# Ledger of designs, part 1: peptides against a protein of PDB entry 7UQJ

No score or structure here was measured in a lab: all are predicted.

Target 1, 160 residues: chain A of PDB entry 7UQJ
Amino acid sequence: PELYQNFNITPPRGVLFHGPPGTGKTLMARALAASCSSDERKITFFMRKGADILSKWVGEAERQLRLLFEEAKKHQPSIIFFDEIDGLAPVRSSKQEQIHASIVSTLLALMDGMDNRGQVIVIGATNRPDAVDPALRRPGRFDREFYFPLPDVKARFKIL
Positions, changes and structure headers below are counted from each chain's first letter, unless a header gives other numbers.
Peptide ipSAE is a variant of ipSAE made for these designs: the mean of its two directions, with the distance scale d0 fixed at 1.0 Angstrom where the peptide's residues are scored. Compare it only between designs on the same protein; published cut-offs may not carry over.
A fold fails the geometry check if it doesn't show the stated peptide or something in it is severely misdrawn.

## One batch from the design tools (peptide; aimed at target 1 K56 I99, target 1 (a further copy) G59, target 1 (a further copy) K95)

Design b1_p8_1 (made by RFdiffusion4)
Pose (drawn by RFdiffusion4):
Structure b1_p8_1 (pose): chain A 160 residues (1-160), chain B 160 residues (1-160), chain C 160 residues (1-160), chain P 8 residues (1-8)
Amino acid sequence: as target 1 above (160 residues)
Amino acid sequence: as target 1 above (160 residues)
Amino acid sequence: as target 1 above (160 residues)
Amino acid sequence: EFPRERVF
């Protein structure tokens, strides 16, 4: 941590996995979760699939998001993987419902808002990155974007 | 206050930060929240978002807004910051649930009934200005609209 | 009435001020209420809003609306003004609440219960006219309309 | 007390 405090830098804590289906996005997330449970320093893994937080009550989806990010603050070494994040956080449109844009606005305020979110890495895997809200694709929340391509010749050889 | 009585004008009590993502809106609100808590006279900063207002009970979201504005009047030199305000106050629509139009109507009434001496300042950052209701964007509610643009060369040099 | 009842032209049961925001609709009702700064028993003015009638309870909103209308009949020549009548009477649909729908179901029955010797006029204002419920715009209700447009050049010169 | 529910 002194290396990052040597400068006035904060580490990148957000990655957006994107690429075609079957290219290794969930596999890489699974390998990262299995590696986080065997290095004997507790990096807590939070798995979230799509719109897992959707509820029929008003304001319960934003409350579940606030609770997920808070429980992530309780244990500092924690990770949040959002599988199929284009179904949880679509581009905010006036035509669609307000529960969607309200979830996106809560996610924006919880990733880079007024309060610091802590040592919480946020990973999102998507097949449709341009269905993710563009305010979620900037540094401070999903700094990096890993493009997982269809494998080339040497990579297919290695996979096989 | 005599200058604002000599000319028959009321000081603006509302600002709407708007601009592209990552251009300085939450940063300015964070710098103003740190400047509220340093000096010989204290300004109270009230931070809000859509999650700690929206409720599942009838008449509880507008009651939380009223409690916010009454508590800010109590601590009279005050700032109220609504981040991602288009999620809290979308454009009123009959094809939406009634709780969003009811929040916008309660917010319009509470802003039209403030102290009328520049005591409670209301600051909102929408990232998208068209999504916010036009009734909130008229002078009397959010008087000033600060456009935080993408920085030009001298601004990029200063930021770097 | 000695003059206007000679010709049998009935006064309107419901007159609707509609237009863009900031066009002076609240000013006209405030100026008519300052034309109620006159002596008693003539042009009693009631200033209500699309809020501060609707409540947590199930009967105080309709009971209070019936009482407002009964006090309006008690002082015979009287005017009821509903500012932001889309807050009190939104569009009834299947995303609509039950308490607003019953407010509309009582306001309609109170406007059809108003007698033909027109001594209570109900003026209502809105910035979005096709967001008020369609039933109050039917004949025998809010049927005469006043459009308040943005000012032209001479009008802006007078305003300045 | 009456609760509010969302419609999808």

Design b1_p8_1_s1 (made by RFdiffusion4, then SolubleMPNN; from b1_p8_1, 4 letters changed)
Fold by OpenDDE base, seed 1:
Structure b1_p8_1_s1 (fold): chain B 160 residues (1-160), chain C 160 residues (1-160), chain D 160 residues (1-160), chain A 8 residues (1-8)
Amino acid sequence: as target 1 above (160 residues)
Amino acid sequence: as target 1 above (160 residues)
Amino acid sequence: as target 1 above (160 residues)
Amino acid sequence: RIPLYRVF
């Protein structure tokens, strides 16, 4: 309950952080996790990269996704952060497309299977929201989007 | 015209952003794109990583580069940003050297084929300018270089 | 001497930068290198990624690590920065575990072989300090740890 | 002045 209130989201909604690389999507996701974590209530932060899901888990990506969601459920309140979630989008090779489609279908099923009473938030970060499967952006999945604008060039030159 | 004026470059010049990782080369490239984009004139920002060109497009990298440049030309004014462009440099394995050499040769041909009347800017970012093929750094290609210094430590502690 | 004084470390100690991705570990390592570099005394900064050591140097990773340390010793004062050093941690495949274990053993031997009179600092950056081999965290190796907290959410919203 | 470091 409290975690979702702090994020101003109704479960089981996923949040899509999109915007340019380096705008701090990952930084925000972790900052939110840290800000919602008190001494009394530690939030478990799980991080995966889309490219790592494809490359490291060849043949077991689906199982590892399931295990990730189970572990996140076990360690509630928790955040699952998928960095570069657009990396799960099918690259045009027919065989890779099938593998990516199966991984995406597993992620869809896992998000749809999230209990509304749970304290698991899924955050996806991407540089290319249009490269994220539209099915992931439907209600009950990544149905909230936050655009990360570039820091003002002027603000950045104040840091230089 | 206007895009090149804003960058203070004469077409078909590419710009090499070099400097330490985390100095915000990618962030600057995008900030420049955003700052040059008005409501009336949207700049299309294309991003590729050198490592992705080699790894994701095995056997089609040349074709995908051609398609990228055609798409950038179609969506003028546009920026093609190659992050980690030093990743296209041949690693000393003979077979990989040949593949890298062919990809680099294709990129050279595409940059040389850019019409001076076009509104396509190519930005390459690297941590290792000396690892970028010297042929890419010749006039008419990446012939402008911007060094990204480290942000002052003092400026960074103001953000922490 | 002076480099170690500036870092407030006694040689041959390595420094582990740990904390969330995007907290600027890499940026700090380089900022420290830059701040310790004067016009009179240039610091040589060597950077490697843990994942690159495993993937790019298949079969020669140990030799390339040795060459890196020799080159750093030759170009004193120097910093060897290992980004994502937790990427050297064994992934559960038995054959990869053996390869990773051998690379880690080589890194241990190289750190133990650092001369106390040298001006080589080794900085490791990780998102997962607990995924770094405990042997690397012993005295005489990565025996100093710096936690990189998330920038305050409030500080970040002032940049947006 | 930006301190000069050599990157390899």
Scores: peptide ipSAE 0.000, ipTM 0.245, DockQ to the pose 0.079
OpenDDE base, seeds 2, 3, 4, 5: peptide ipSAE 0.000, 0.000, 0.000, 0.000; ipTM 0.309, 0.233, 0.298, 0.350; seeds 2, 3, 4 fail the geometry check

Design b1_p8_1_s2 (made by RFdiffusion4, then SolubleMPNN; from b1_p8_1, 3 letters changed)
Fold by OpenDDE base, seed 5:
Structure b1_p8_1_s2 (fold): chain B 160 residues (1-160), chain C 160 residues (1-160), chain D 160 residues (1-160), chain A 8 residues (1-8)
Amino acid sequence: as target 1 above (160 residues)
Amino acid sequence: as target 1 above (160 residues)
Amino acid sequence: as target 1 above (160 residues)
Amino acid sequence: RIPLERVF
């Protein structure tokens, strides 16, 4: 919120962080959440992992998503961070189990149901942007994408 | 390897990076492998995710672990990074499937079988160190632990 | 701090991260600050940008540096991260404004005044290490340098 | 209820 206010930018509804594993996607999302938080305006950071949502009971995953979005809306300004969103919302295929399709459909509906004026940002992180359902990458959903490349090899030596 | 050589430190066989999600565990691992690589000494970085190893066919997960350690040994100096190692090696419980117990036992054996002079470092990242089998946290395995806390809220304010 | 304690390494007074833009220098500094913090030992991370310090009123930049180091000392263990330190501490030239020379001299004095046993680490990040005053790169200051190269094109392809 | 982990 404040990040976007400071830049006079309308916050995207959804931002996709993509790039190889360990490129700092999750760290950046946490960094953004804290940078936007002031002593006066605490941003609530909600984090879930795609696999952890899928580990729920059938029909509970959709409920957990709904509760997450409701709680994020209640605690605005807020960030919802989905780590490994490719685990939650794989590309729709004819081989896709109906249960995956239900969860993806629920997430799509929740993202579409976010009011444009809501101070809720959704960040998805993935190692495989092409494994994310293209429906999630449409305008009004994860409509902004940020590539996180591998930090190059020479950088690491003197940190220890 | 070179990191530890430069410090005259015997490389730990295993390093556990633990802390809340998005604290840069994977990034740090991908930032240690990189720095240890020079133009003359390329460190080979192998990365696997706990869930991705478990998603293999029964008995293939153990084979994939063996192949990973063999390949890492062949390409020394090397780093094996297990992201979300709590997904691969959960604490042994009476409810743990025999398959998980077999995978954990294979990983334990592979870590114990690493020669102390080997230029192979194993890094495990987890959000839940207490969910990692205590057998993996023993000397000669993941014997060094690094906590990755949430970057403090106050630290982030002046970045923007 | 804990990173260095766990390795039985005396933390360097100053670490210079250098390399092309977008190589993860700032991200690494944040990841280190995070990794060194435990539930018991919170590391306080202070971040400043070289240009932002220079944008202050004459004499206020030196005051801000002093306050930063005092606050970091008060909140030990701590990390001071200077992003774009080449903006703060350009190589001393005959054309350098007396104001810049005063700021650099203040930073030198503050780094020299850090007790060797202090749990304060100073990290400077730059895209141009040769633009940093060589006096800052001396032992007891930014005595450790880490190169952050551009991720090799070949390394990027195999990760996708 | 079937755990999703068993369905996937």
Scores: peptide ipSAE 0.026, ipTM 0.366, DockQ to the pose 0.158
OpenDDE base, seeds 1, 2, 3, 4: peptide ipSAE 0.000, 0.000, 0.000, 0.000; ipTM 0.345, 0.183, 0.346, 0.300; seeds 1, 3, 4 fail the geometry check

Design b1_p8_1_s3 (made by RFdiffusion4, then SolubleMPNN; from b1_p8_1, 5 letters changed)
Fold by OpenDDE base, seed 1:
Structure b1_p8_1_s3 (fold): chain B 160 residues (1-160), chain C 160 residues (1-160), chain D 160 residues (1-160), chain A 8 residues (1-8)
Amino acid sequence: as target 1 above (160 residues)
Amino acid sequence: as target 1 above (160 residues)
Amino acid sequence: as target 1 above (160 residues)
Amino acid sequence: RQPLYRTF
């Protein structure tokens, strides 16, 4: 939170947490939500899992995404956390590719439609950033990416 | 691991980390591995995923588990981390139940066969502790359980 | 980072992570560092350990702290992470109290001397918040505190 | 081959 203020950076609408499994992506998202909730300003934290969006809501996934963003907007300030957002990636069937394309297209439209003044932040977590649709990684969407390295003891974090 | 030695606590053979998704189970396991590595005593961290044990090693899963435990023993002190250990749970088919039963039986035997003097700790992580075979949760196996609560948004971050 | 902007919160100069050992403080600090590095804006992460500041730099600790803050300022945006900052606390000898008082006084002056426009964030981690000099916990220094609870063991250890 | 293990 503080780093963005100090850096005079306009907060992105979307943040992609990526890195190996178990590097704390989901925990960081939850900790950020908790860290920003004061007694005066409670943050609402919404969690979805990419695979659940595809599997549980076959044929209603787009509507459920719209409802999620509407609820997040209604309960501002809020965080929408998509865990395993790479789970929105197409499975091997052409029918699943079509479903995926519709869901991703809906998510793109919802992210593009967020008012910059809105207190809704979207966090995506993935172990496979290359399996995330590159359209989601464009400016105004998940336009910031955060690598969660393995806790490497090597003193020089050359964040190259 | 080192904490157990430092506290004169006999290290458990197995520790079950359970709690909602994204509560830091996998992260804690890695952090424990890193936190227990000194310049004098490097800890070897082995990671496996329950679903991968079933799907990638069809017909060799038992052998791969044996090899994993042998390698962990060879590279002591070591941590074997099973992420999503509930993914070893049988899928709905009788054939998968048989495969599961064999894999779980092998894991039980491997855990039972660990010498208490061995510097091999097994950590299982699950979002569904009730989907973990209760035999794995018996003494001498995953005999300690750590609940990872949701970071309760109610924890007063007195951001003074 | 973003959440603080959206919440109109002035970013603190310092953040204290406190809680029992192994609760992920160090890992969270690393994840925050990684979590602020974009392809466009690399964040430099500096790590020091409280005990190392006292023990490795006997008679030069103050100078090393100054150099650390200067380097962090030179490589903005940056995070300075002090792990085990309670390790700056005096050990039982009057001579160590004097050394500690000088080091802590230097750290206070360095934190007070940070320009609010500076892109340097200081994170302190401790297992013993009560062993951290209360002067470090005042406004303009480590003015935000984050408790890392133990994953509350109270949920039924059915150690059967 | 992903390394089967990591030494910390």
Scores: peptide ipSAE 0.062, ipTM 0.341, DockQ to the pose 0.068
OpenDDE base, seeds 2, 3, 4, 5: peptide ipSAE 0.000, 0.000, 0.000, 0.033; ipTM 0.178, 0.345, 0.290, 0.342; seeds 2, 4 fail the geometry check

Design b1_p8_1_s4 (made by RFdiffusion4, then SolubleMPNN; from b1_p8_1, 5 letters changed)
Fold by OpenDDE base, seed 1:
Structure b1_p8_1_s4 (fold): chain B 160 residues (1-160), chain C 160 residues (1-160), chain D 160 residues (1-160), chain A 8 residues (1-8)
Amino acid sequence: as target 1 above (160 residues)
Amino acid sequence: as target 1 above (160 residues)
Amino acid sequence: as target 1 above (160 residues)
Amino acid sequence: KRPLYRTF
C-alpha cells in the first residue's frame, strides 16, 4: 500500500501475484486486506478460485463474475482475490475453450469497466503466469505483476 | 526443525498444517525450511503434491514415495512437504480406492519406519483435514496439527 | 501499496512486523518487496539483521547504517528490511547499552531524515516488540505495526 | 527436470 503512495504511482485496478506454489501469494493478498482494515475503514475481501469459477458455475460463471464485481462495488473498499487465476485457462476441449473465452472476456470487460475512483482492487494469484491469458495482463487490468520468489537465502535479491 | 532442537523438543515425525486455502501453510513449510538453514546446517526441502502423486505416478506412486523418503534420509537434515495431502484421498471409483489404499498404506509404513533420530520432518498441508485419512493423523505419523486460521480481519491492525 | 493510496493513508516511513518466531514476518517483507517490482519498476531490497549490525560491525555500525540508507536512497525505489531488529537491543552490559544507544540513535536520525517523497520504506521484524526501543515505534519511524499471530493453536489440537 | 528438492 505505502509503496505506491511513496512512488506516486496510480494504483492499478489489477495486481497479478505470480511465483512458485507456496510462496505466499494467497497469504499476501489476505494480509493486505487485513493490513488495510482499520476500525474506521473495514475492507471487504472476496475470494474466488479460478478452477471453481469454471467447474462450479457451469453456464453461470459470467453472471457470477458480474455479481461478484457488483458486490465488491457495493461493499467498497474491497479486494477481489482470484486464486489460481490460471485455472481459468482452457482445458483441452473446444467446448471448454469457448467457455473459457466467454469467462475471460467477461472478466476483461469487468476490469475495464471499473471506475479508477472505485475502491475495488483485483488481485490475481497464479503459479503459472504464462497460463494466464495475456489480455488480462494488459494496462488497466492486471497491469502490475508481483513475483513471489522462493524464499532464497541469497542476500542479493536481484529483483530482476 | 532447528526450533525443535533448540527447545529440546523431540521433533515429530509428521506435522499436519491445515486451514482454509491461502492461509500460508505451504509458505510456512518453506519458511521453516529456510529459517532452519544456517551456514553450518543446510536443510534440504522436498516438495510433493498429493494429486501429483496419484496422477503422475500411476502404478509407480508407492515406489516414488519410497525413493522420496530414501532421498530425504540421504540428504538429512530434510523436510518432506506434502502439499494438498488430501489429494491422496480416493476418487469415487473402487479402482481408485484400491490405488489410494495402497499409496496411503505405503506412506503410513514409511512414516512408521522413520527413525526418531532421523533429521527428516514430514509436513502435510491440507485445506480439508477431514479428507485426510485418519490413520495418517495417529501418533508417530502426522501427530501434530497446526491450524492456519484465516488472517482474521478483526485483528486490530492498529495502523496508527 | 495500492490499498494505502485508495484509503488516503499517508505511507509510513517504517513498518514493524512483530509476532512469534516463524510467523512469516521475514517472508512477508520479502514478498512485499517482490510485490512492488514490476517490469518497469524494479524495487531494490536491502536486508540486515539486528544482531549482525551489532556483532559484525563493532565500532562501524552507525557508519554502516548511514551507508545502507544512502544506498537505499541511491537505488530508489527500495525497501530496507531489518530482521530481528530487537537484536539491536542492549545486552546486559553497560558497554552494550552505550553501543545500542548510539546505533538506535543513528537509526532514529536516519528514519527522521528520510524525505517523505523518498521511495525508501523501512520494515523491521521482531519476535520481541517490547525489546524494540519505544523511540523507534513513534510517528515518522516504525509508526505502523503488524502483528503476525501464531496460527492460533486454540482450535482443537486433537493431538491424540 | 525440475529439481526434486531445494536446499536452503
Scores: peptide ipSAE 0.069, ipTM 0.339, DockQ to the pose 0.069
OpenDDE base, seeds 2, 3, 4, 5: peptide ipSAE 0.035, 0.010, 0.000, 0.027; ipTM 0.193, 0.228, 0.289, 0.350; seeds 2, 3 fail the geometry check

Design b1_p8_2 (made by RFdiffusion4)
Pose (drawn by RFdiffusion4):
Structure b1_p8_2 (pose): chain A 160 residues (1-160), chain B 160 residues (1-160), chain C 160 residues (1-160), chain P 8 residues (1-8)
Amino acid sequence: as target 1 above (160 residues)
Amino acid sequence: as target 1 above (160 residues)
Amino acid sequence: as target 1 above (160 residues)
Amino acid sequence: SPRSRVFS
């Protein structure tokens, strides 16, 4: 931590996995979760699939998001993987419902808002990155974007 | 206050920060929240978002807004910051649930009934200005609209 | 009435001020209420909003609307003004609440219960006219309309 | 009375 405090830098804590289907996005997330449970320093893994938080009550989806990010603050070494994040956080449109744009606005305020989110890495896997809200694809929330391509010749050899 | 009486004008009590992502809106609100808590006279900063207002009960979201504005009047030199305000106050539509138009109407009534001395300042950052209701963007509610642009060369030099 | 009842032209049961925001609709009702700054028993003015009638309870909103109309009949020549009547009377649909739908179901029955010797006029204002419920715009209701446009050059000169 | 959401 002194190497990041040597400068006035904060580490990148957000990655967006994107690429075609079957290219290794969930596999890489699974390997990262298995590696986080065997290094004997507790890096807590929070798994979230799509719009797992959607509810029929008003304001319960934003409350579940706030609780997920707060339980992430309780244990500092924690990770949040959002599988299929283009179904949870679509581009905010006036035509669609307000529960979607309200979830996106809560996710924006919880990733880089007024209060610091802590040592919480946020990973999102998507097949459709341009269905993710563009305000979610900037540094401070999903700093990096890993493009997982279809494998080339040497990579197919290695996979096989 | 005599300058605002000599000319028959009311000081603006509302600001709408708007601009592209990552251009300085939450940063300015964070710097103003730190400047509210340093000096010999104290300004009280009230931070809000859509999650700690929206409720599942009838008449509880507008009651939380009224409690916010009454509590800010009690601590009279005050700032109220609504982040991602297009999620809290979208454009009123009959094809949406009634709780969003009811929040926008309660917010319009509470802003039209403030102290009328520049005591409670209301600051909102929408990232998208078109999504916010046009009744809130008229002078009398959010008087000033600060456009935080993408920085030009001298501004990028200063930021770097 | 000695003059206007000679010709049998009935006064309107419901007159609707509609237009863009900031066009002076609340000013006209405030100026008509300052034309109620006159002696009593003539042009009693009631200033209500799309809020401060609707409540948590199930009967106080309709009971209060029936009482407002009964006090309007009690003082015979009287005017009821509903500012932001889309807040009190939104479009009834299947995303609509039950309390607002019953407010509309009582306001319609109270406007059809108003007698032909027109001594209570109900003026209502909105910035979005096709967001008020369609039933109050039917004949025998809010049927005469006043469009308040943005000002032209001479009008802006007078305003300045 | 509780409020609930309607999904499309």

Design b1_p8_2_s1 (made by RFdiffusion4, then SolubleMPNN; from b1_p8_2, 4 letters changed)
Fold by OpenDDE base, seed 2:
Structure b1_p8_2_s1 (fold): chain B 160 residues (1-160), chain C 160 residues (1-160), chain D 160 residues (1-160), chain A 8 residues (1-8)
Amino acid sequence: as target 1 above (160 residues)
Amino acid sequence: as target 1 above (160 residues)
Amino acid sequence: as target 1 above (160 residues)
Amino acid sequence: MPLERVFD
């Protein structure tokens, strides 16, 4: 309840942040984690890059996802942030089908298996929302989406 | 014409952004995309990391490059931004020669095959301009180069 | 001497920057490099990503590390910055043990082999300090650690 | 600010 009230959203299991790269998706995820954290209630922030899960854990990505969700559940309230989630769960395409299909299937099962009473939020960030498997964007998964527009020219010149 | 006028550059097919990491190369590429985008003329911004093309698409990098350029051509006016282009098209070195040589050759052919009447700009970003294959820095390819100096200490403390 | 005086630290061979991602670790490393660089004494900044060393140089990561340290030594004063060092030298875990163990062992030997009279600083950045092999955090290696806290909500909203 | 889209 409180975590979702701090997000000012009806409690989704997953939130998809999408928009051009460096529009602040990763920064927003961390900002949310810190804004929802108090001295009495520290939110544990888990970050993974989609590509890192595939490349660093060849043949164990499914197990590492399970361990991540178990650890997040153990350290509730928690946020799991998947940066570059399009690298982890790309749209099912024919040639990389089997490896990605297993990881996607595992992530789907983990998101579906979360009790709505749990205080685990999953945030996916992507620059290509259409490259994310549509099954992940269904109700009870990434059922909220936030578009991150490019900062205006003035905001950019302040950062440059 | 208009895209290049908005860039205030004579129309190169490719622009190389080089300089120390986090000097704002990626941010500048996005800033340019947004400054050249109007309500009437949205510029489509395609971003790829050089290393991701090699690692995520083992044996299909050439096809993915072709698809990227086709998609960019379909969504004109567009910017293709290659972040860490030194990872995609490193200088031809003996041991990784064949795989990189095919990708470099494909990128060269794609850049050479762009009609100058097309509204596709290619921006490469690198921290190591000397690690980019010299063939990419020839006229009609990355024939404009911009050096990104380190921000001054004052600019850094404003970002920290 | 001067390099370490500019860092305002007793000369460690290695400094570990740790904290949540995008807390400015990479930016700080560059800021330090530029603040310690004068017109008379340019500091050469070498940057590598831990994951890139493993993925791009499969079977040659050890040799590339040696070459990096040799090049840094040749271009003194220098900074070697390892971004995502947890990707290069993860804690010794059973399944990826052999490949990572060789790279970690090589990095340890290179750090131990640095003469304290040398003007090479090694900066490691990680989001997971506990995922860095404890052997790297021993005296004469990464024996100084800097925690990068999340920017406050106000700083975040200025960047968003 | 990010723009929210809710998908039913």
Scores: peptide ipSAE 0.017, ipTM 0.178, DockQ to the pose 0.048
OpenDDE base, seeds 1, 3, 4, 5: peptide ipSAE 0.008, 0.009, 0.005, 0.007; ipTM 0.186, 0.194, 0.184, 0.219; seeds 1, 3, 4, 5 fail the geometry check

